Peptides against a protein of PDB entry 4GMN. Designs and how they scored, part 33

Target 1, 375 residues: chain A of PDB entry 4GMN
Amino acid sequence: RYANITLLALVTLASIGTDFQETLVKGNQGSRESPISAADEEWNGFDDADGDAMDVDQKSSSGEDQEEDYEEIDVKEDDEDDDDDSITSEMQADMERVVGADGTDDGDLEDLPTLRELIQTAVPQLIRLSNLPIDSDESLTIQSHALSALNNISWTISCLEFANGENANIHNAWYPTAKKIWRKTILPILEADSADLKLATQVTSLAWAVARVLHGETPTDGNPHRKFISLYHSSKQQAGGNSNSIEEPEDPFQGLGVKCIGVVGSLAHDPAPIEVNREVGVFLVTLLRQSNNVPPAEIVEALNQLFDIYGDEELACDKEVFWKDGFLKHLEEFLPKMRTLTKGIDKRTQPELRTRADEALLNLGRFVQYKKKHA

## One batch from the design tools (peptide; made by RFdiffusion4, then SolubleMPNN)

Design b1_p10_5_s1 (from b1_p10_5, 8 letters changed)
Fold by OpenDDE base, seed 2:
Structure b1_p10_5_s1 (fold): chain B 375 residues (1-375), chain A 10 residues (1-10)
Amino acid sequence: as target 1 above (375 residues)
Amino acid sequence: KRYPPPPPLR
C-alpha cells in the first residue's frame, strides 16, 4: 500500500517535470518571431568584434515545382481526448512567467510557487528516495522512479537561459539543489559500480541535466569524468557481445554513449581544472579520430561539446589544452570525414539525426575557420 | 544554443 502511493507520487512528479518542459518549449517558441528550433542556434564563434555577419546569400535556386500530388491522407483525428489535464493553471502561469521574466538575482521564488515547491519540497524527497538501500525489486523500482522524476525536473530547469543573468532567481534557487543531487544521488550510484545498464543510463541522463547548469562548477570529487569515460567504453564492449539485450533506443541521441559525452563535455567547461578539461578534450578528439566505429549521434554530440568548451580564446583551456595539444589539426582532418558521415545519413529514415549532423558539419567548418584566424 | 535531445521523457 505505501509503496503504491509512493510510486504514484513519483510518476506524478515525473509527469509534472515533463509537462513543465513542454510548456517551456511552447512558450519559448511563442516569444521567437521565427521558430528557431532549439537545434538551430549555429555556433558562430566568440568573435564579438567584427560585425561581418556572413551574408549567406541563399541564392534561391528555383528548383522546379514538381507538384507531387500529396494524397490527402485523411488522418482521422481520433480525438482521443487524453485530457491529461496534468498541468494545473498555476503551473502554466508559473511557466509563462519564467519564459517572460527578467529574473531578479535574489534567489527568491515568491512569484513562482509551483517551481519553489518542486525545488524546496519535492527534490529533497526524491534525493532521499534515490538513496534508499536496495534490498528488493520494490526498492529498485522506487529508485528508478525517483531518478526519472529528478531527471525530468533537472532537464526542464537546464532548458532555461541563465546566461547574462537571465532567470538568476531560479538559478540561485536551483544551484545548491543541483550540487546536492550530484553529491547525494549521482556520485553514490556511480561509486556502487553496478552492472545495471538501465540504472547507469538513468543516472547518466540525470548527471547530464545537472552538469548542463553547473558546468565546470560541478563537484570534481572522485574524478567523475573518468567514471563516465569508463562507462562509455564499458557500454561499447557490452553492445558488441549481445545484440539482443540492449534495446538501442529508437532515438539515436538517447543512447548511453551520447549521454556520457554530454556529461563529460559539460564537466570540462571553465572553471573546471585544466587536467579534467584535457582528459575530456583528448577523449572527444579521440572519438573523432576513431569515427569509423562511432555512432553518428555520438560524433554530433562530441563536436558540439568541443565547440562549447573551446569556443572562447580568453579561457585558460584554449592555450593550455586546445593549442598545446594540437586539437585544430584533428578537427581540420575530421572535416572531410564529417561531410561523408553526414551525407551517409538517410534524411527519410533519420531526419533529426541528419539535421543535427548538417548543423554540426556547418559549425565545424566555421569553428576551424575561426581558430585559423586566431592562430 | 545547442539543445541536447529532449531527455527521455518517461
Scores: peptide ipSAE 0.037, ipTM 0.815, DockQ to the pose 0.101
Fold by OpenDDE base, seed 3:
Structure b1_p10_5_s1 (fold): chain B 375 residues (1-375), chain A 10 residues (1-10)
Amino acid sequence: as target 1 above (375 residues)
Amino acid sequence: KRYPPPPPLR
């Protein structure tokens, strides 16, 4: 009884976190539609060429009426009213406020009561549940669901804009909790060195969501970037050996390799230690050099991380890592390979991967030109 | 769907 109630509560919290994320993604897409001024380019009408279509009298062959007795399978629509009403009207109102709020208010979540309770009451319990001793299949199930709920909450918060002091109240409330998730959930699971790739994928997804907010302020204790780089390499070795390949996720961007790249890229942002930045930068540039054996989605993510880490010339990592370790040469040498890789992706079978690869290729060209001008 | 969401289209 208690286990089922706990499981239901964890599933509900995970659902809420997903639906909030979908709402935020839809809201952010709507705000970028600047009204393209309808320039009335006169569609010059194409001339009506009078093609005489010949009247081919194909004869009516009378095929026999086989009355196939369709047995009316009375599919009882069990109206499982999946009341997918996971989003309460109060939660939706909190999300609408977050999307509309010019984030000038003094660090209190007074106007965001649902988000406050999620961060202050729910997340600390999920951290406890994710860190239980694993002694049964039930405890493993509870851990997995707690990690899923933490993942969805952390991803949703990581989709908010925090640049230029936007959403500073939410950032300030989340920041200590994000550090607690890192220290109490992520690090202990990474240190247990479990061969469970499912658990590794869950914790890496959560780590990416947390690191997308904390960036270079993520706790460096125990060199977590090296653990995720090791996990990246270990995941590639396991996929090559056993015919029980974990079904490659249908979405190329959901792969453990992409998640590892996203984590370590996020960890390497300023103010990360220059040694951490260097090790991550060398890892990412090495993926580009080995691109023939790297999935296209991982290349796209590695490029995006490199642009974010080294996009600012005022940062210490520009001089001490990017220029000092000669990264520009590797990016320039990769540009023709990226063009070939991107052109090799079928737009019909992998439209998202192709779009993101076309964008990453465009950005790579711009980034190389930028760095050459600022050399 | 299990996320990460695609990084916001830049």
Scores: peptide ipSAE 0.035, ipTM 0.802, DockQ to the pose 0.414; fails the geometry check
Fold by OpenDDE base, seed 4:
Structure b1_p10_5_s1 (fold): chain B 375 residues (1-375), chain A 10 residues (1-10)
Amino acid sequence: as target 1 above (375 residues)
Amino acid sequence: KRYPPPPPLR
């Protein structure tokens, strides 16, 4: 009896997340009727202007080489169960204040209470339900539905514009909740190393949605980028053996490989550690080098991630990874292969894949020209 | 502006 009510509630929350996206997309379509003539804008990088680089004036005090025998202080990780219930209170107050401020269109104000209730009331319950011990088919079903609801909510939020301080109230309310989803839901499922590719696909989809907001500020605990790279490789090994059992999603962009690329690409953005960025960058460039054995949708995603990661020349990863590891050469050598790959996609049978490949090819040409000008 | 892939809504 309780399980059927829980399942109905989870299906309802997943549906609300979908309906909310449709509403946001319709609201944004009303403002986007200006056809951005994509033709003549020279790709000038990503001007992320307002990164207040905290000038951590590391005074290099040249202190002398005292070989102090650092006794390995067994720092007992006191499991401070930080009941992180405190951060929810300030963010509630900030959201309540923004509902009272300036005349943004009446439609966004009506949806804000619903989004607030989804973030503050529903998501914490979904996190708990996604962490239930799997002891029955019923608990597995509950986890799958909780992950589906979290996925739909997280994807909807990740489609909002947060650049230039847009939707800052939503960003601020979501940010700690997104970190909580990462730490409490995504990491434990990744660490369980389950052979369940369905569960892996669900958690990777959720991880991509979360990482599209957190970027390089995603928690680095347990090197999650390596876990997703490993999952990418494992998924390829399994698909090669059992051609009959993985229904490849009808949509090429819904594949586990694309999702893994999307996650690790998002994790590699500034301020990600340079070594995380390097490992991801090398992984993505390696896919381009091996493109004959890589699905076209994964190549499109890998290119998209590479341009987003290395689009800004002011970022440390441009000098320390892109130029230092010689990525420009690999991109230039891939350009003729990408032209062949894109032309090989049938516009009649795969119109979306062809459109996205044509865009990625155009952007690759522009990106290579840009980087050559700034060399 | 790159269009993100349509989110995998279920």
Scores: peptide ipSAE 0.038, ipTM 0.814, DockQ to the pose 0.103; fails the geometry check
Fold by OpenDDE base, seed 5:
Structure b1_p10_5_s1 (fold): chain B 375 residues (1-375), chain A 10 residues (1-10)
Amino acid sequence: as target 1 above (375 residues)
Amino acid sequence: KRYPPPPPLR
């Protein structure tokens, strides 16, 4: 009885975290013509000012109008109004306040009662439940659901903009809690060195969500970046040996390899210790050098992380790692490989992967040009 | 613009 109530509460908290994220994504699509890229930081290093209009000669190839009569397959979207009324009116009001807060309202978390209760009341209990002794299938199930709920809440919060002091109230409330999740949930599970790849995937997903807010301020105790790099390599060794590949998630970006890259990339941001940054940077650049054996989604994530880490020339890691360790040469040598990789992705079968690879290729070209101007 | 990270695990 108590276990079922606890499990239901954990599933509900995980659902709340997901629905909150979906609403944040939808709400910002309504205000900005493009989906919230969680990093709509214009790469400020690309001065769009060099309007070298490459005259793309519009060769008007007169393609013959084959009127292919596309039968409108009237896919009746059966609006199964799954009125999954899981979003309480209070939660919806909190979501609308978070999405509608143009960055002028230093709103107190007092105005976000549902989010406040999630951070202050629910998350501390989820941390406790994630740390239960695993002595039964029931305790393992509770841990998994607690990690799922922590993951969904942490991902939702990590999709908020915190640059330039935006959402500072939420950031300030979340930051100590995020550090607590890291120290009390993530580190103990990583230190237990469990062969459970499901648990490793859950904790790595949570670690990425937490590290996307904490960045280089993530606690460096026990060198967690090395544990995630080790986990990356171990996961690749297991996939290569038995044809019982854990079904690679249908979404190539949900893979454990992508998650490991996302974690270590986030951990390497300023003000991370330069040696942590170097070890991560070398790992990421090594993936590009070995790209023939690396899934395209991991290459896309590794490029994005390299751009975020080394995009600012004023940071100590630019001089002490990027330039000193000769990363520009490796990025330049990777450009033709990235073009081939991107062209090899079928737009029909993997449209998202292709679009993200096309963007990463564009950004790689621009990044190499930027770094050459600032050499 | 960068694509958002993958959605949370359901």
Scores: peptide ipSAE 0.039, ipTM 0.810, DockQ to the pose 0.102

Design b1_p10_5_s2 (from b1_p10_5, 7 letters changed)
Fold by OpenDDE base, seed 4:
Structure b1_p10_5_s2 (fold): chain B 375 residues (1-375), chain A 10 residues (1-10)
Amino acid sequence: as target 1 above (375 residues)
Amino acid sequence: KKYPPPPSLL
């Protein structure tokens, strides 16, 4: 009885997370439908009405020379000493206040009561249920449903824009909870060394969703990036050996390999430790070098992660990893391979994969050109 | 300076 209620609640929470994601995606698409379609009102060209050139006789009106006395407007350069020092101090004080308070500053979600209850009440229970001892088929089912609910919630939140302080209240409420999911759900399952590829896929999907918000601030304890790299390699070895290949997901971007790349790429973003960044960067560049047996979707994801990680020349990882380890050469050498790979994708059978590969190829060309200009 | 993103194809 209680188990069936728990399962129904977990399925309901997973559904709410999905429905919320679909609503956010539709809302964001609706906001990007800028009415470009309203400007294609055919400007019906001016009919060339036969302008009878009426000979307007140039009456030479003698312009009297009005000496316009140019009053020399003495523009006092008021040297407004723009004390540019004032804006940096308040923004620093707010950042220092957020870092110093080990206070439960559960970001103020007063205006978002449903999201507040989801983060503060539901997610802590899902974390508990995902971390139950597996002693029965019932406990395994509860764990799987709890992971599914956590995944859908975490993915939904990871689809929000947080750049430039957007949704800061949601970010601040989610951030401690995301770290708790990482430490209490993801790490324990990843350390249990389960041969269950379904569980590994669920935890990796959740890890990607969490890492898409935490980026390089994701807890580095126990080197989780190495565990996901190991899982990537292990998944490739298993797919090659047993004819009981888990049905490859119909969507090439839902594969465990793509998810592993997405996790480790996200973990390697600034402010990740330079050695974590290096190990991930070397892994991603190695996939490009060994691309002959790498699925196109994994190449697309690996390229996108490399662009996001190394897109900023001001970051320590640009100098200490990208330039130092010679990544530009490998990206340049990969350009002709990427062109061949992208052209090999049938637009009719795999339109999304082809579109994303065409984009990644365009970006690779631009990224290589950018890095060559900033060398 | 950050790498200029492509025009979104999305």
Scores: peptide ipSAE 0.046, ipTM 0.709, DockQ to the pose 0.054
Fold by OpenDDE base, seed 2:
Structure b1_p10_5_s2 (fold): chain B 375 residues (1-375), chain A 10 residues (1-10)
Amino acid sequence: as target 1 above (375 residues)
Amino acid sequence: KKYPPPPSLL
């Protein structure tokens, strides 16, 4: 009886976290649809000079219009408005404030009561539930649901812009809680060295969400980047042996390998220790060198992480790692392989993966050109 | 100088 109430509360908190994420993503898209004036940089079209117009006489074969009388089956869409919109009017008002707030108010969470209660009241309970002794299948189920709720909340908050002092009130409220999730939930589970790949995937997803806010300020105690690199390699060894498909997630970007790359990439940002940055950078560049055996989604994520980590020439990691360890050469040598990889992705079966690979390829070309000009 | 972010394909 108490366990069923706890599970229901955890499912509800996980739902609230998802619904909040979806609305923030929709709201952030709407604010970016403000027409950034197309700076008409005239893409000077390549003067395709001498294309002999092969006059292909398309004989218009008049195919007879068979008016197939499609009987309009009046499928009453029973609008099952299963708008089980768990979104309260207070949550919606908080979401509208977060999307609409010009992040100039270093205010407290007074104007964000639902988000305040989520961070201050719910998350500390979820952290406690994630640390329960696992002595039963029921305790394991509670831990899994607590991790799911923490994941969804942490991902939602990680979708907020915090650059340039935007959402500083939310950042300031979340930051100590994010460090608490890291130290009390993530690290203990990673140290338990569980053979449970489901639990490892859940904690890695949560770790990525937390590290997307903390970046290089994520606690480096116990070298967590090495644990995630080890987990990456271990996951590859297990996938090759047992045709007990842990169903490869239908979304290529939900794979444990992608999540491991996302975590370690985020951990390697300034002000991370240079040796942490180096170990991660070498790992990521090694994936590109071994790309024939690496899923395309992991290559896309590894490229994006490399761009974010080494995009600033003023950072210590640019001189001490990127240039010193010769990463530019590896990126340049990878450019033709990335073109082949991207072209090998079927646009019909994997449209999102193809779009993100086309973007990463474009960015790789620009990044290589940028670094060559700043050598 | 920062690497210019990609034009958002979002």
Scores: peptide ipSAE 0.045, ipTM 0.713, DockQ to the pose 0.056
Fold by OpenDDE base, seed 5:
Structure b1_p10_5_s2 (fold): chain B 375 residues (1-375), chain A 10 residues (1-10)
Amino acid sequence: as target 1 above (375 residues)
Amino acid sequence: KKYPPPPSLL
């Protein structure tokens, strides 16, 4: 009886975390009249300088559009108003405030009471439940649901902008809690050396969400970046050996390999120790060098992490790692391989993977040009 | 803006 109530509460907390994320994504799309997919912000470098748009007059050859009269199949969307009563009116009001608040006030969460209760009351219980002694299938189930709830809440918060002092109140409330999740949930599970790839995937997803807010301020105790790099390699060795493939998630970006790359990339941001940055940078560049045996989604994520880590030339890692370890050469040598990889992705069967690969290819070209100008 | 992976569905 108590277990079923606890599980229901954990499921509800995980659903709230998902619905909050979806609402934040929809709210950020609704404020821009043009559906520029949030992916279409091309990385132009740090130079906002009005570089001469070379008008490449591509004369589009007029192909004759054969108007194939597609009969509009009037798919009656049965508006099943699934009144998903999961979101309370108080939660909705907090979500609307988070989306609408020009979060310039370094205040408390007094105006965000539901988010405050999630961070201050729910998350400390979830941390406790994730760290229970495992003695039964019931305790494993409770741990898994507690990790899922922590993951969904942490991902939702990690989708907020915190640059330039945006959402500072939420950042300041979350930051000590995020460090507590790292130290009390993530590190103990990583240190237990479990062969459970499901648990490893859950903790790695949570670690990525937490590290996307903490960046280089993520606790470096016990070199967690090396644990995630080791987990990356171990996961690849297991997938190659037994024809009982763990069903690769239908979404290529949900793979454990992508999650490991996302964690270690986030951990390597300034002010990370330069040795941590170097080990991560070498790992990421090594994936590009070995790209023939690396899933396209992992290449996209590795490129994206490299752009975020080494985009700013004023950071110590630019001089001490990027230039010193010769990363530009490896990125330039990877450009023709990335073009081949991207062209090999079918737009019909993998539209998202193709879009994100086209963007990463474009950004790689711009990044290489930027770094060559600033050499 | 980069799309984060969706949260773990239960």
Scores: peptide ipSAE 0.027, ipTM 0.766, DockQ to the pose 0.130
Fold by OpenDDE base, seed 1:
Structure b1_p10_5_s2 (fold): chain B 375 residues (1-375), chain A 10 residues (1-10)
Amino acid sequence: as target 1 above (375 residues)
Amino acid sequence: KKYPPPPSLL
């Protein structure tokens, strides 16, 4: 009984996250003809299609009023509170850093009560539910639904513009919570090294949504970029061996490989450590060099990430990685390959993939020309 | 200087 209520609540929270995204996208379209960044199309919401398994067999059993004595499950608060103080101190320091020393815009969401309740009330419970011990199929189902709800909320927030201090109140409210999702949900599941590709895909989608807001300020503890690079390679090895194709998602941009690229690309932004940036940059450039064996959607994502990471000549990564490691040469050598790849995509069968590839090709040509002028 | 954004697909 509790499981079904929990699952219904989690599905409802996931649907609220989706409805919020649709509302925000519609709201933004009304005010600025800002091009919907290709990032809005990378959202991987909860698929309602898995909902058909709740055949609620309405057995109309006549109510005998059995007062079921609710045994108050005395959840012993095992005071494992000692390790939470370090994270709360870091979250407080992170919050003080984002809010600034003048205490302007303390993440006050008074004007956004639904978003406030999602961030402050729902997300902490979802984090707890995502980190439950997996001892049953029920606990695994609860974790999956909690991750889906966290994913939808995190993606919705990641579609907001935060550049130039836009939506600063939302950013400041979300930032400590996003760090908490990273540390308490994403990292523990990544460390568990589960062979479950469904779980890995959910966590990687959530990690991308979180990293699209945190960027290079995402916690670097345990080198999570290397774990996502390893997961990328492992996912390719598994797909090659068993003709039980895990159904490649109908959308080529929803693949685990694309999500891994999106995560590590986001993690590599300034102010990420130069070593992290280098490892990610080398990974992305290596995909372009090996493009004959890489799905076109992953090439598109790897290019977009490279443009965003190395688009600013004033950043330390431009000099210390892009120029020092000779990335321009690899991008120039990739231009003719990208033209061939893009032309090979059928506009009739894969119109979105073709559009994004045509854009990425245009951007690659411009980026190479930009970098050549600033050499 | 930042890389110029792609022209908005109007």
Scores: peptide ipSAE 0.050, ipTM 0.694, DockQ to the pose 0.052

